# Designs tried in a protein design run: peptides against a protein of PDB entry 3MAZ. Part 107

Target 1, 99 residues: chain A of PDB entry 3MAZ
Amino acid sequence: VLNPMPACFYTVSRKEATEMLQKNPSLGNMILRPGSDSRNYSITIRQEIDIPRIKHYKVMSVGQNYTIELEKPVTLPNLFSVIDYFVKETRGNLRPFIC
Target 2, 99 residues: chain A of PDB entry 3MAZ as posed
Amino acid sequence: VLNPMPACFYTVSRKEATEMLQKNPSLGNMILRPGSDSRNYSITIRQEIDIPRIKHYKVMSVGQNYTIELEKPVTLPNLFSVIDYFVKETRGNLRPFIA

## One batch from the design tools (peptide; made by RFdiffusion4, then SolubleMPNN)

Design b2_p29_7_s3
Fold by OpenDDE base, seed 3:
Structure b2_p29_7_s3 (fold): chain B 99 residues (1-99), chain A 29 residues (1-29)
Amino acid sequence: as target 1 above (99 residues)
Amino acid sequence: SPVELKLPSKEELEKRRKEREEELEKLKA
């Protein structure tokens, strides 16, 4: 049985995601959530390298792929790859929020 | 919603990680 969505996906708003990450930092610091009114998604993180910082990223559905809206956009085949990218790119600093 | 931010580069992450480690060591001293 395969899960259609990453484990850190939650149907929550930007505000709710922020609160979740702030409330339970030990459970992870990255949440994938639906876009407000589109087929797109958003990534909310609470990175704590020097000080806690909440940041949001757009994950745009493009054809059968997904593009992370960065200065240099990154296109990936699925949402699992998107999560993997955030984890690997930050060398494990970002971890999927699992509650 | 507000404009989305970019991820820190690997260089930036290493820089901040190193700085944090140094600060933590200062606390231990």
Scores: peptide ipSAE 0.033, ipTM 0.533, DockQ to the pose 0.072
Fold by OpenDDE base, seed 5:
Formats: C-alpha cells, sequence, structure tokens
Structure b2_p29_7_s3 (fold): chain B 99 residues (1-99), chain A 29 residues (1-29)
C-alpha cells in the first residue's frame, strides 16, 4: 500500500500541533504540518529531555527535494526521508505522532 | 513565526538525559 504522506502529517496549525503533542505525548512527539498557504511544510516537536520543550522547524520545498532549515541545512529527496532524519539523528528521541 | 535552527545531536541528548537522571536520583536518595 502506497503512502503519499508520512503518517505524522496533519493539516493543522502551529497552535493545534502544539496542543496535540501536549495532550497525548504517548502517541509521539513529532508532527509534520503544512506551511501557510504554500508548498512548504513545518515540523513541530515536543522534546522531553530535561523539561518539555516545543520547537518548530521549516521544511522548504527546493526543486524536487526538501531542505530542513537548520543551522546547517539538510536536503533530502522526500518527506519520508525528512521524518526519518529527525528520528535517526535523535536516536529515536523524536517519534512520529500517530493517532 | 519563530523557528528553531538547531536540532540536538545524539551526544547532546544523551548528556541532558544523563544529567536529568542523576538529579532525579539525588532527590530520591
Amino acid sequence: as target 1 above (99 residues)
Amino acid sequence: SPVELKLPSKEELEKRRKEREEELEKLKA
């Protein structure tokens, strides 16, 4: 079965994403959401290392690829790879929010 | 809107976790 979008993708606002992650932390701590009226996306995370922290990252569409706006930008071929990057680079600390 | 430009490294995550665990352990001691 083909999945056109990552499982943690939701058509929600920044505020809604934050609320989702805070309300049900057991379901995951990472959400992919659409950018404001654009082809770009944003990722909202709720890390709980020392204390809960909400952070947002821009995922910009660049040609046929996607670039995560970090201090050192990372370009990947698709959104699935973007999610995978967040998971693996944090050794599983970040997990896609599935509800 | 505000955007975070840094993703914590594997080492940073482990460091913070370890420090947290040590602090919690002291509270229970």
Scores: peptide ipSAE 0.047, ipTM 0.555, DockQ to the pose 0.089
Fold by OpenDDE base, seed 2:
Structure b2_p29_7_s3 (fold): chain B 99 residues (1-99), chain A 29 residues (1-29)
Amino acid sequence: as target 1 above (99 residues)
Amino acid sequence: SPVELKLPSKEELEKRRKEREEELEKLKA
């Protein structure tokens, strides 16, 4: 099937995303969601390295690409690559939330 | 407003994984 959005994309708020990740940690720990009021997106994660920690990242639409706002910004060609980046960068610690 | 935080470094992840493995070994002893 051809989907324009990653499987872990949900039209939810920051609060809802946090609740989803906390309630069902076995389904994954990363959610992509729409920006508050823009063409941009946000990534919410619940990473359990030492203790469970909820964190949020801004994914800005720049032209035909997307830039993850980090200390050292990372620009990628599409949202699928954005998800892939988070997975690979954490060596699989982060996994897309699939429900 | 979005709270942008830094991703854990690969080094930090590896360090923590090693620590957990060592702790598990102690429990098995």
Scores: peptide ipSAE 0.043, ipTM 0.553, DockQ to the pose 0.070
Fold by OpenDDE base, seed 4:
Order: sequence, then structure tokens, then C-alpha cells
Structure b2_p29_7_s3 (fold): chain B 99 residues (1-99), chain A 29 residues (1-29)
Amino acid sequence: as target 1 above (99 residues)
Amino acid sequence: SPVELKLPSKEELEKRRKEREEELEKLKA
């Protein structure tokens, strides 16, 4: 069975996403969630390089693609690619949160 | 508006890992 959305996508708020990541670190540290009343999305992560750090990123729907709002924006063809980007760029430090 | 942060570069991640290890080593001394 293939999901139309990445496995780490959850219809939760910023606060809920943070709590999910904090309560079950072993399940992953990255969540994709809906943007506020829009076709856009947000990603919440909880990295533990030195100490636990919660961060949020905007994923903007642009035409048929998605742009991750970074210092140097990155545009990708779909949400699966967006998740893959976060995983690869961090050399596996970030992993999709899977319940 | 919500605060959106920058994704750390590979260099930044390695830098923080190194700093953590150095601090940990200090605690052992």
C-alpha cells in the first residue's frame, strides 16, 4: 500500500508535532504537517547533536513543485523528495517520525 | 509570525558533534 503523502505527514499543529517528537524520540525526529489554511506545509524537527533542538521550516507549494524556505531556497518536485532532502542533507541525522 | 529556522549544513552538524565530544572529554578530566 502506497500513501499519497509521506509516512511522516500528520495533520497536527506545531505544538502537537513538538510534543510527539519529544515523547517518542526513538520513532524519528522529523514531522511534516499542514500549513495554516493553505496548500503549504511545515516541517518540525528535533535534532540531538549536542542538546535537543526543535526547529521549523516552511515548505511552500509553488506551481507543481515545493520550495523549502532556507537561506538558499531549494525547490523539489514532490513532498517525498522534500523529506528525502532533509534526510540526505543531514546524512541520516534526520529520520521520518513513524508511529 | 512563526519563526522559521535555517537547516544546519553538514559542516555545522559536524562542528556541533565535535564541540559536544570536546566538552564531554573535559568532564572526564
Scores: peptide ipSAE 0.040, ipTM 0.541, DockQ to the pose 0.072

Design b2_p29_7_s4
Fold by OpenDDE base, seed 2:
Structure b2_p29_7_s4 (fold): chain B 99 residues (1-99), chain A 29 residues (1-29)
Amino acid sequence: as target 1 above (99 residues)
Amino acid sequence: MPVELKLPSEEELKEREEEREKELKELEE
């Protein structure tokens, strides 16, 4: 099936995303959601390093690419790559939330 | 057309990946 958006994309708010991840951690720990403005997005994660922690990241639409707002920004060609980046950089610790 | 990204060296990638992983653990929106 051709999907225009990553499977972990949900039209939810920051609060809702947090609740989703906390309620069903077995389904994954990463959600992509609409940003507060225009074509921008946000990533909400529930990462377990020392203790479970909820964090949010901005994914800014820049031209035809997307930039993850980090200390050193990372630009990627599409949202699928953004999700892949989070998975790879955490060596699998982060997994897309699928429900 | 998409903005062209610079290709890092293998060594740079390793350094960057370690830093990125650390950033993801410590930083947030």
Scores: peptide ipSAE 0.026, ipTM 0.570, DockQ to the pose 0.033; fails the geometry check
Fold by OpenDDE base, seed 1:
Structure b2_p29_7_s4 (fold): chain B 99 residues (1-99), chain A 29 residues (1-29)
Amino acid sequence: as target 1 above (99 residues)
Amino acid sequence: MPVELKLPSEEELKEREEEREKELKELEE
């Protein structure tokens, strides 16, 4: 059984992710990337409400699940669910960056 | 700095969802 990564996953650095989102905002505003640690990941988003703003969130691997580091952490079963969470919680404001 | 999240209608959001939106707005890695 092969479990692919979400379409918005890219093996890029925080800086590269920021540049990707800035260069092509029409392709999406959310990127999943490797975290500083082996099994962890990070989400980089770019929102344009008043001005362009970049934010990063930690997605920590906990056992077989993933926890989004928020004031009140949210634990989900897989990375696809993590992406879905960001999309749904923002009512579509965040969309996966598809290059 | 906190990031404002654009919502189609705050009235359509559940209380818990509203709280999560606030967290996303104010927190970052």
Scores: peptide ipSAE 0.030, ipTM 0.603, DockQ to the pose 0.075
Fold by OpenDDE base, seed 5:
Structure b2_p29_7_s4 (fold): chain B 99 residues (1-99), chain A 29 residues (1-29)
Amino acid sequence: as target 1 above (99 residues)
Amino acid sequence: MPVELKLPSEEELKEREEEREKELKELEE
């Protein structure tokens, strides 16, 4: 099955994504969702290193690539690479939410 | 709504993980 979107993508709001992550932490702690602007996306995470923390990141569609809005922006070729980046940069602390 | 936030550095993540590890070891003392 060819999936054009990552498995952790859900057509949910910021609030709904937060509730999903809080309700079932064992299923993962990272969700990709539609952004406030067309063709853009947002990443919502729930890390529990010291205490539970919810954070959001903007993923901008630029041409055929995607740029994660960070202090030092990171540009990647597709959304699958975006998810992979979050997993690897946190040494596996972040895991895609799969339900 | 809150603005989008930056990803923590590897140093920040390591420090928080080490702090948690320290707390667990202290509980054994």
Scores: peptide ipSAE 0.034, ipTM 0.518, DockQ to the pose 0.071
Fold by OpenDDE base, seed 4:
Structure b2_p29_7_s4 (fold): chain B 99 residues (1-99), chain A 29 residues (1-29)
Amino acid sequence: as target 1 above (99 residues)
Amino acid sequence: MPVELKLPSEEELKEREEEREKELKELEE
């Protein structure tokens, strides 16, 4: 069954997302959640290389695409591509949080 | 060995915007 949203999408707050990632690191380290404005989203990650680090990224809805707010913005066609971008750019270090 | 995303978070970008705005205000005042 195809889902309209990525599997790591949860209707949770920034704080709750952080807690989810910290409590169950074996389930993944990346969550997609609602942003401050409707149609916009945020990505919360818990990257564990040297020490666990929590970071948040804005994913802005722009027309029919989505732009990841970075120093050099990246625009992608859909949210699935956004998740894929984070996975590929980190060579699998980041993995969708799946309950 | 593991690849890390060394890019600014939304918090860092917000701080940079606020800093730039503050600097411009201080320059004009």
Scores: peptide ipSAE 0.030, ipTM 0.474, DockQ to the pose 0.277

Design b2_p29_8_s1 (from b2_p29_8, 16 letters changed)
Fold by OpenDDE base, seed 2:
Structure b2_p29_8_s1 (fold): chain B 99 residues (1-99), chain A 29 residues (1-29)
Amino acid sequence: as target 1 above (99 residues)
Amino acid sequence: SEEKKRQEELEKKYKEKKEKSKKKNVLLD
């Protein structure tokens, strides 16, 4: 049996995630979604620091952990920790999209 | 003094800018 997923997880495409974030920025600016035809995942964000910017990150499932594909990869124990990482590293600028 | 006031305002702007920078995305695409 699969464990619960983060509240900001949605079975949507990259395009749909982008539209969701653009239409309702007050609900959050970060979405976790399925990777393309794989067990992996992707994170889509829409930050408004200076101007609205959309970015996507790859989250690879490795064993029982997850690795965020960055120049210097970050490995975390679960998807909840992945979400927490993005929130903390941006000091709250990124917030999970909840609708 | 006026100089002190000017410096305080400058410092406030600096701190605000710094705080904003701390909230920037440090993650890479």
Scores: peptide ipSAE 0.044, ipTM 0.482, DockQ to the pose 0.046
Fold by OpenDDE base, seed 1:
Structure b2_p29_8_s1 (fold): chain B 99 residues (1-99), chain A 29 residues (1-29)
Amino acid sequence: as target 1 above (99 residues)
Amino acid sequence: SEEKKRQEELEKKYKEKKEKSKKKNVLLD
């Protein structure tokens, strides 16, 4: 049985994710998307702390866990935890995009 | 005193910058 994916997961490209976030910022500012022909993923965000800024992060599938590629990598047990990490670390500034 | 006032303002700016940094999160691309 396959586990469900986070609600902010969409099978879109980097470009499409950026456009989605820009067109409907009220629906959220964080998207989880598939990596290029791999078991890995990427997170695209659009923060508006001062000015709109788009950033992308790599989420590598390692064994049964996931590692967010940062200066100091963070490893989590599942994709839901990955989303929660981004929400928590930004004190709610990042919110999953739900359309 | 003027020195205390300067220190308080510096601390305020530090806290604001730190808070903004937390929301921004020191996440590297």
Scores: peptide ipSAE 0.069, ipTM 0.503, DockQ to the pose 0.059
Fold by OpenDDE base, seed 3:
Structure b2_p29_8_s1 (fold): chain B 99 residues (1-99), chain A 29 residues (1-29)
Amino acid sequence: as target 1 above (99 residues)
Amino acid sequence: SEEKKRQEELEKKYKEKKEKSKKKNVLLD
């Protein structure tokens, strides 16, 4: 059985994700994408609070959970929770990119 | 008064800046 993925998940590279966010900022500013040759993932965001800033975060698959690689790592039960975390922590500033 | 309006504007700007900071990404690479 194949589990569903968050709506902002796209099988794109870091570069492609950056371009997607830059070209259509109205569709959202956060993309979830596959990691490099692994079961891991990455989050690419484009915040424009003061100036446009592109950042990438590693989401490591750990057992049945996922850990966001931060100064103080955060472990969550699934990818939907990972997306929700980014939205909540930024009080809605980050929004999933929906084509 | 002019001073009254200036103070109100300053307060609004302060609140706006504070709100923006709360929306900033607290996540670090």
Scores: peptide ipSAE 0.072, ipTM 0.506, DockQ to the pose 0.046
Fold by OpenDDE base, seed 4:
Structure b2_p29_8_s1 (fold): chain B 99 residues (1-99), chain A 29 residues (1-29)
Amino acid sequence: as target 1 above (99 residues)
Amino acid sequence: SEEKKRQEELEKKYKEKKEKSKKKNVLLD
């Protein structure tokens, strides 16, 4: 049994995620995607605070939790919390990409 | 005065940059 995934999760590559965000920025600017042949994930964002900027973050599976690879790593209990973290910390600037 | 105007502009820019910084937040950057 596979647990539900966040709505912004897509089985796409880094390149595809970038293209998705660039083509339809109105649908959101954050995508969660799978890591390469692993239980890890990646977050791709496209912020437009000053100019469009694409950034990627590693979300490592650690035990039953997930650690966001940041300057100051953040560990959360599930992927939904990971998404919430990005939304909250950016005060809503980041929004999950919903097709 | 010119000094007052300069300070007001500086304050304005400071607030704008601060607001943008909050939106960016401290992620990897």
Scores: peptide ipSAE 0.064, ipTM 0.500, DockQ to the pose 0.067

Design b2_p29_8_s2 (from b2_p29_8, 16 letters changed)
Fold by OpenDDE base, seed 1:
Structure b2_p29_8_s2 (fold): chain B 99 residues (1-99), chain A 29 residues (1-29)
Amino acid sequence: as target 1 above (99 residues)
Amino acid sequence: MEEEEREKKLEKEVEEKAKKSKKKNVLLD
């Protein structure tokens, strides 16, 4: 049985994700999207700490787990945990984009 | 505790990237 994807998952390109976040910042600032050429995924965020900044993170599928490509990589059991990690790590600064 | 440590690391890294990094990540468009 295929599990549902996180609510902030959209089958959009990097560019489209950026536009979505810029147009409706009140709906959230984090999008999960499919990788460009693989089973992997990418996280696009838009933070307004000093000025609006767009950043992307690679989420690599490794077996049944997922590894967030950070300076110190973090491996989690599923995509829901990945989203949760970004939310918790930033103490709520990052919120899933819900359209 | 391990998760908490990782969360703190991510928070700092995300903040660092947001404030100082203007270099494009190694992600495909």
Scores: peptide ipSAE 0.056, ipTM 0.616, DockQ to the pose 0.043; fails the geometry check
Fold by OpenDDE base, seed 5:
Structure b2_p29_8_s2 (fold): chain B 99 residues (1-99), chain A 29 residues (1-29)
Amino acid sequence: as target 1 above (99 residues)
Amino acid sequence: MEEEEREKKLEKEVEEKAKKSKKKNVLLD
């Protein structure tokens, strides 16, 4: 049985994700994508605090959970929680890209 | 407090990383 993926998940490359966010910033600024040839994932964001800036974060699959690679790693039970974490932690500044 | 602290930490880290970036609308592979 396959579980659904977050709405902002797209099978795109780092470059494609960047282009998507740049082309349609009104649709959101956060994309979840597959990691390079692995079971892991990556989060690409485009924030406009002072100027548009793009960053990427690793989301590593660890057992049944996922760990966001930050200075102080955060482990969550599923990818939906990962997305929610980014939204809440940034007080809504980050929003899932929905097209 | 623990959860709130972690959330604020992430927010700050994300913001700081954004501020440290010297790139503007740069496409990267």
Scores: peptide ipSAE 0.045, ipTM 0.577, DockQ to the pose 0.039; fails the geometry check
Fold by OpenDDE base, seed 4:
Structure b2_p29_8_s2 (fold): chain B 99 residues (1-99), chain A 29 residues (1-29)
Amino acid sequence: as target 1 above (99 residues)
Amino acid sequence: MEEEEREKKLEKEVEEKAKKSKKKNVLLD
């Protein structure tokens, strides 16, 4: 049994992710993407609180879990939980990019 | 308490990062 990747996962580069979010902001503002030449991942977001701003977060594969690189790191059991965490903790401000 | 604090911290950090586009994240392409 193989679990699928989160809906907002795309095999795109940092630049491509940025362009995707800029082109269709109505589709969401958060993308999960593969890390550079590694088993890790990155999350790219585009928030428009005051002006459009792009930010990236590292999601490190640690053992069988994933750690979000924050000031106070958060470890979660899977990538679905990672996405859910970003949505929940921002009270819906961040939404998975679905195209 | 800890969960609530963690939620607050992430929300704040996300917001802070959004407001500070000048600071680069140590993330590779």
Scores: peptide ipSAE 0.054, ipTM 0.608, DockQ to the pose 0.041; fails the geometry check
Fold by OpenDDE base, seed 2:
Parts: C-alpha cells; sequence; structure tokens
Structure b2_p29_8_s2 (fold): chain B 99 residues (1-99), chain A 29 residues (1-29)
C-alpha cells in the first residue's frame, strides 16, 4: 500500500485532535494534522508522565523537507520520518494514534 | 555527534515540556 501520509495523519483541528487523544489514549498519543491555513503541519501529543499533558509542535514545510520547530530545530526528508523521529527519540513513549 | 545530540535533545525537550508545563501547549493551531 502506498500512502502519501502517515497513518496518524488526520484532517482535524487542534481541539479535535486533543479530544481524540483524550478519549482513546490506548490507540496512541500522537497525531499529525494540517496547519491552520498553510502547507505546514502540526504534531499534537498527549503524554502521561506525571499527569496527562497536551503539547503541540509545529512542523514546517521547507522545500522538499520538513522542520520540527524545537529549541534546536530538526529537519527531516518527509512526514514519515517526522513521525519516526518522535517515536524513536522518545524511545517509544510517543506512538502514532491509529483510529 | 551533532545528530545524536539533537536526538537526545528532542527526547529531553519532549520530556521536559511534558513535565514542566502545567498547561496545554498553545504554540499553534
Amino acid sequence: as target 1 above (99 residues)
Amino acid sequence: MEEEEREKKLEKEVEEKAKKSKKKNVLLD
């Protein structure tokens, strides 16, 4: 199967993404969604380290790559790599939300 | 390595943001 977007990509708003993660935490805790009004994207996560916390990260489309806006930005070749990066760097704490 | 350090930074930043912030991040819609 050839999917142009990661499985955890949903055309939802920030609010809707938050609700999805809160309602079904067992399905994953990371959602990729379109930017408000641009070619960019956003990553919404719900981590339960001490208490449930919702965070959002901007993923900027730069040329043919994508840059995750962090204190020290990280640029990756595609959105699949972006998802993989979040999973890998958190040692599996973050998992794509599969509904 | 620069990449390794950035990877560690991501893990740390994600974890720290989750622990330090008592409110939802409103960085962008």
Scores: peptide ipSAE 0.044, ipTM 0.602, DockQ to the pose 0.043; fails the geometry check

Design b2_p29_8_s3 (from b2_p29_8, 20 letters changed)
Fold by OpenDDE base, seed 2:
Formats: structure tokens, sequence, C-alpha cells
Structure b2_p29_8_s3 (fold): chain B 99 residues (1-99), chain A 29 residues (1-29)
């Protein structure tokens, strides 16, 4: 069964995602995109705490869940939860890119 | 600030991930 995807999901490359975030920072600073030749995904962010920084993270499909590749991996039930995690952990600093 | 503290925590996690990636001479997706 195919479930709907988060609004910040775009079928774009790492480079394209970076450009999108840089060109329109007012629309958000977080994009979910397909992983390279895989069932997995990647998160690209442009966080502005001290200075603008572009970062990329793997979101690995594990069974029916998803694991964010971090020093201490975080496993969540779906992609919506993955987006929510980043939003909550930064208390709103990260926001899904909506264009 | 609690907000800033949480943001910095995540930022540090991101930086560590970046360092590990560089050590392996590989870029994250």
Amino acid sequence: as target 1 above (99 residues)
Amino acid sequence: SAKKKEEEKLKKEFEEKKKKSKKKNKLLD
C-alpha cells in the first residue's frame, strides 16, 4: 500500500535540493528526497543557527520503520514522523520546505 | 535558552556526522 508523502518531499537530487533551499529560504529549510538508487531517503537542511549550513542525512528504510542515520540512530514509524522529529528537536528552527 | 540548547545539540550531532563522513572520504546522500 502506497501512503502519501510529506509535503516537503520532492523527487530531486542533492544538488537540486540545496539550490531550492538557498533560493527560497522563506519557504522552509528542510527537504525530503529519494536516496541514490535505493528505497531509502535523504534529508537536506539549511539550518541557520549561527550561519547558514547545508547538511544531508540518510533516512534508511528498516522493515516498516525508518531510521535516521545519526551518531545515535533514531527509528520512527513513518516519514511524517521523521519530519516531525527534526522540527521538534530544533523547536521549529527546521521547517518543511513548501513551494 | 532551552530552544537554543536543543538546536545546538542537534547542530553538534550534525557536525559529528559530517566529520565521520569526511574521515571515510564519503559524502552522505
Scores: peptide ipSAE 0.076, ipTM 0.637, DockQ to the pose 0.034; fails the geometry check
Fold by OpenDDE base, seed 4:
Order: C-alpha cells, then structure tokens, then sequence
Structure b2_p29_8_s3 (fold): chain B 99 residues (1-99), chain A 29 residues (1-29)
C-alpha cells in the first residue's frame, strides 16, 4: 500500500502543471509532481509578486529523506514537510494547489 | 549560477512586495 501523498501532488508533466496553475490561480500556486523516470520529484510554483512567474524546484529523494535543491539545500523527512517548508518560508504566499 | 540568481531575485521581490504593502496601508490609515 502506497503512503498518502500531499494534496497538491499530481501525476502531471512540467507543462501540464504550468497550465493548471495558470488556468486556476485561485486554487493555489504550488504543485508537486513526479520527476522524469525517477524516484525524485519537482515543485512548480506560480508567483505573482510583480508579474506571473513560473519556477521549478528539484526535490531529490535521498535515503529516507528529501532534499530541496536550493542555493542552500534543505533536507526534510517527508514530502508533507517539503510542502510545509515552501508555505512557511513564504509566509503563506505559496499555497498548495487543490482542485 | 543562473538558478541561484533567480532564487535570490524571488526572495527580494517577495520582501519588496511586503514592504510596499505595509507602506501603502500606513499611508491609507
């Protein structure tokens, strides 16, 4: 039995994730998606600080943890914590996309 | 690094947005 995934996880491509965020910004601005043919993941966000900007972050599965590829990498125990990190660090600016 | 620069830019933009919002609210009070 697979462990539950964060609500903003969708089995979509980079392009599809971008389109989802653009079409329904009121539903959230952050999507977690699978990496390309791997156990890794990616976070796609749509920020609207000045103009809409799409960004992608790599989330690497390392052992039993996950490392967000940032200038200063951040390692967390699970994907729920990864999502929480993005929400917390942006003080709620980033919100999980829930459709 | 292009990624590092983008990350820093995003952080700065976020903080600037907060500053502008607070300033405007103060002026409108």
Amino acid sequence: as target 1 above (99 residues)
Amino acid sequence: SAKKKEEEKLKKEFEEKKKKSKKKNKLLD
Scores: peptide ipSAE 0.028, ipTM 0.520, DockQ to the pose 0.031
Fold by OpenDDE base, seed 5:
Structure b2_p29_8_s3 (fold): chain B 99 residues (1-99), chain A 29 residues (1-29)
Amino acid sequence: as target 1 above (99 residues)
Amino acid sequence: SAKKKEEEKLKKEFEEKKKKSKKKNKLLD
């Protein structure tokens, strides 16, 4: 049984994700995408605090959980929680891209 | 790889900003 994915999940490449975020910034600035031939994922964000800046983060599938690859890794129970983490930690600055 | 180095840099930037945000929030708590 396959579980639903977050609304900001798209089966796109790093390049495509960047283009999506640049084209319609009003729709959000955060995309979840699949890793290359793996159970892992990546988060692509585009912030415009000073200048437009694209950033990518690894989200590793570990057992039944997911770990955001940071200096201090953060492990969460599902991908929805991963998205929520980015939203909350940035106090709403990051918003899921919904098109 | 340049891409890998950039990704790690970006991760650090995110974490540093997060730390600053938490620090500010604690002042309000």
Scores: peptide ipSAE 0.058, ipTM 0.581, DockQ to the pose 0.052
Fold by OpenDDE base, seed 3:
Structure b2_p29_8_s3 (fold): chain B 99 residues (1-99), chain A 29 residues (1-29)
Amino acid sequence: as target 1 above (99 residues)
Amino acid sequence: SAKKKEEEKLKKEFEEKKKKSKKKNKLLD
């Protein structure tokens, strides 16, 4: 049985995710996608504060949890929590891409 | 790789912004 995935999860490449965010910024600015490494994932964001900026973050599957690869890693219990973290930490600046 | 180095820099930037946000709310700047 497969676990449900966040609504902003898409089986797309880094390039495709970037294009999706650029083409329809009104639908959100954050995408969760499969990583190049087996069970891992990546987060792609597009912020438009001063100029459009694309950024990518690695989300590592560690045991039954997930770790956002930062200078000071953040470990969360599931991918929904990962998305929530990005939304809350940016106080809503980041919004999941829904199409 | 160049991509990995880019991601690392972006990760550091995000965390730095987060730290500043808790202090000055700069994550939204």
Scores: peptide ipSAE 0.049, ipTM 0.589, DockQ to the pose 0.087

Design b2_p29_8_s4 (from b2_p29_8, 15 letters changed)
Fold by OpenDDE base, seed 5:
Structure b2_p29_8_s4 (fold): chain B 99 residues (1-99), chain A 29 residues (1-29)
Amino acid sequence: as target 1 above (99 residues)
Amino acid sequence: MAEEEKQKELEKEVEEKAAKSKKENVLLD
């Protein structure tokens, strides 16, 4: 079985991603989704540090790499690395949503 | 506000290795 995209990738809208994370938080709290009419993507997360909070991050396609739009942008070679970055840097707080 | 402080720490962690990450991967053009 080959998965060309990360397991948490779904062809859903911002609204749908939010609903998915809210309805089944036990399955994970991070979704990768396509950008609107582009080769770009978005990461939607749902954290419950104090109260439920939904945040979205832009993942811009730059050449053959991807840049996470943060205050200090991070460029990575592929989408798998993007997911890994969010997981590792948050020490496991963010987990890919596996439906 | 421990909860808010924790959130700020998580946000900081996401960007913590930004500079290092740029060094670790070669931009392919």
Scores: peptide ipSAE 0.056, ipTM 0.557, DockQ to the pose 0.051
Fold by OpenDDE base, seed 3:
Structure b2_p29_8_s4 (fold): chain B 99 residues (1-99), chain A 29 residues (1-29)
Amino acid sequence: as target 1 above (99 residues)
Amino acid sequence: MAEEEKQKELEKEVEEKAAKSKKENVLLD
């Protein structure tokens, strides 16, 4: 049985995600997307603190949990928690892209 | 705070939380 996905999840490529964020920055700056050919996912963000900067984070499936690939990896119970983590740890700087 | 420092601080906060998560052992069995 499939569980619902976060609102900022879109079945798009890395390139398309980048274009979406660049075209409508007012709708948010974070997108969750499928891995190229795996059960894993990726997070694409567009921060505009000084100049626009695009970054991509790998979110790996680990059992029934997910691990964000950082220098010091973070493991969370579900994708909703992954999105929440990015929002909370950046004090709202990152917001899910909603269209 | 300079804009460059803000970006570095943002990444620092993320990494610091990651370290705490490892200690808390959130991985489910």
Scores: peptide ipSAE 0.042, ipTM 0.556, DockQ to the pose 0.062
Fold by OpenDDE base, seed 2:
Structure b2_p29_8_s4 (fold): chain B 99 residues (1-99), chain A 29 residues (1-29)
Amino acid sequence: as target 1 above (99 residues)
Amino acid sequence: MAEEEKQKELEKEVEEKAAKSKKENVLLD
C-alpha cells in the first residue's frame, strides 16, 4: 500500500501538535503538520533530556523537493526523507509520533 | 556533559550533518 504522507503527519495546528506530544510522549516525539494556509509543512518535536523542550522547524516545498529550514538548510526529495533525516541525524532520539 | 549541552549537541548534530546531506542528496528541481 502506498502511503501518500508519513505516518506522523497530522492535519493539526502548532498548538494541537504540541498538546499531542505532551499528552502521549510514549507514542513518539515528532509530528509533521501542514503550514498555515500554505503548501509548506512544519515539524514539531518534543525532546526531553533535562526538561521538556518543544521546537518547530519549517519544511518548505521547493520545486519537487523539500527544504528543512536549518542554519544550513537540508534539501530532500520527499516528506518521508524529511522524517528519516530527523530520525537518523539524531540517532533515533527523535521518533515519529504514531497514535 | 551537562543536560543543556546534551540538548545543544543533539541540535548541533542535526545542523552539522546538513552539509553532508546536501552534498549527498539528489535534487529534483
Scores: peptide ipSAE 0.044, ipTM 0.563, DockQ to the pose 0.062
Fold by OpenDDE base, seed 1:
Parts: sequence; structure tokens; C-alpha cells
Structure b2_p29_8_s4 (fold): chain B 99 residues (1-99), chain A 29 residues (1-29)
Amino acid sequence: as target 1 above (99 residues)
Amino acid sequence: MAEEEKQKELEKEVEEKAAKSKKENVLLD
């Protein structure tokens, strides 16, 4: 199977991603989506540890790598690594949305 | 709103919630 993009990648808007995660939380809580009119991407997550919370992270294409925009930026070699980072750093709390 | 909802550290912020989730999961199981 050829996987050019992570399984949780969808060509959806911020609004659509939010709705997808809210409607089917059992399918996962993390979506990778295209940035607005750019080569960049965004990660939308929905966590409900205490109450449902939606957050968005900008993933910037930098050279052949990707940087998650945070106060302390994290640079990774590809989008699969970006997804893996979100999963591992949350010890599995975040899971890719698969529909 | 900007695509980024300013977060200082993913590891710190989300790990804290992950820890709470782990404790809750163990308790609820």
C-alpha cells in the first residue's frame, strides 16, 4: 500500500475538521489538513480529558522538513513523523482520525 | 483566528493531560 500522506490527512477546512472530530470522537481525535492557500498544513485535535477542547497547530513546510509552530518549535523530517510526534508525546492520548 | 492556537510546549501541555487520562483510564477500568 502506497501512503503518500498520513491516514488522518483530509482536504478539509478548519471548520470541517472540527465538525468531523466532534461528530465521531470514537474514530480518533486528530486530523491533519492543508493550510490556507499554502504548502503548509495544520493539525486539529479534540481532547476531552475534562471537557471537550479543540486546538489547532500550524505545521510549516521548511525545506524538506516540517516544523510544528510552538513556543519551542519542533522540526521533523516528514508528516508521518509529525503525526507520530503528536501520538508519542501524548502517550497515545491523541490518535489519528480514521474514517 | 490564526491557524496556531499559541502553545508553549506540546510535550508539556498535552503530556499533563495525557497523565490525567492515564490515571482516569486506570480508575475507570
Scores: peptide ipSAE 0.053, ipTM 0.578, DockQ to the pose 0.042

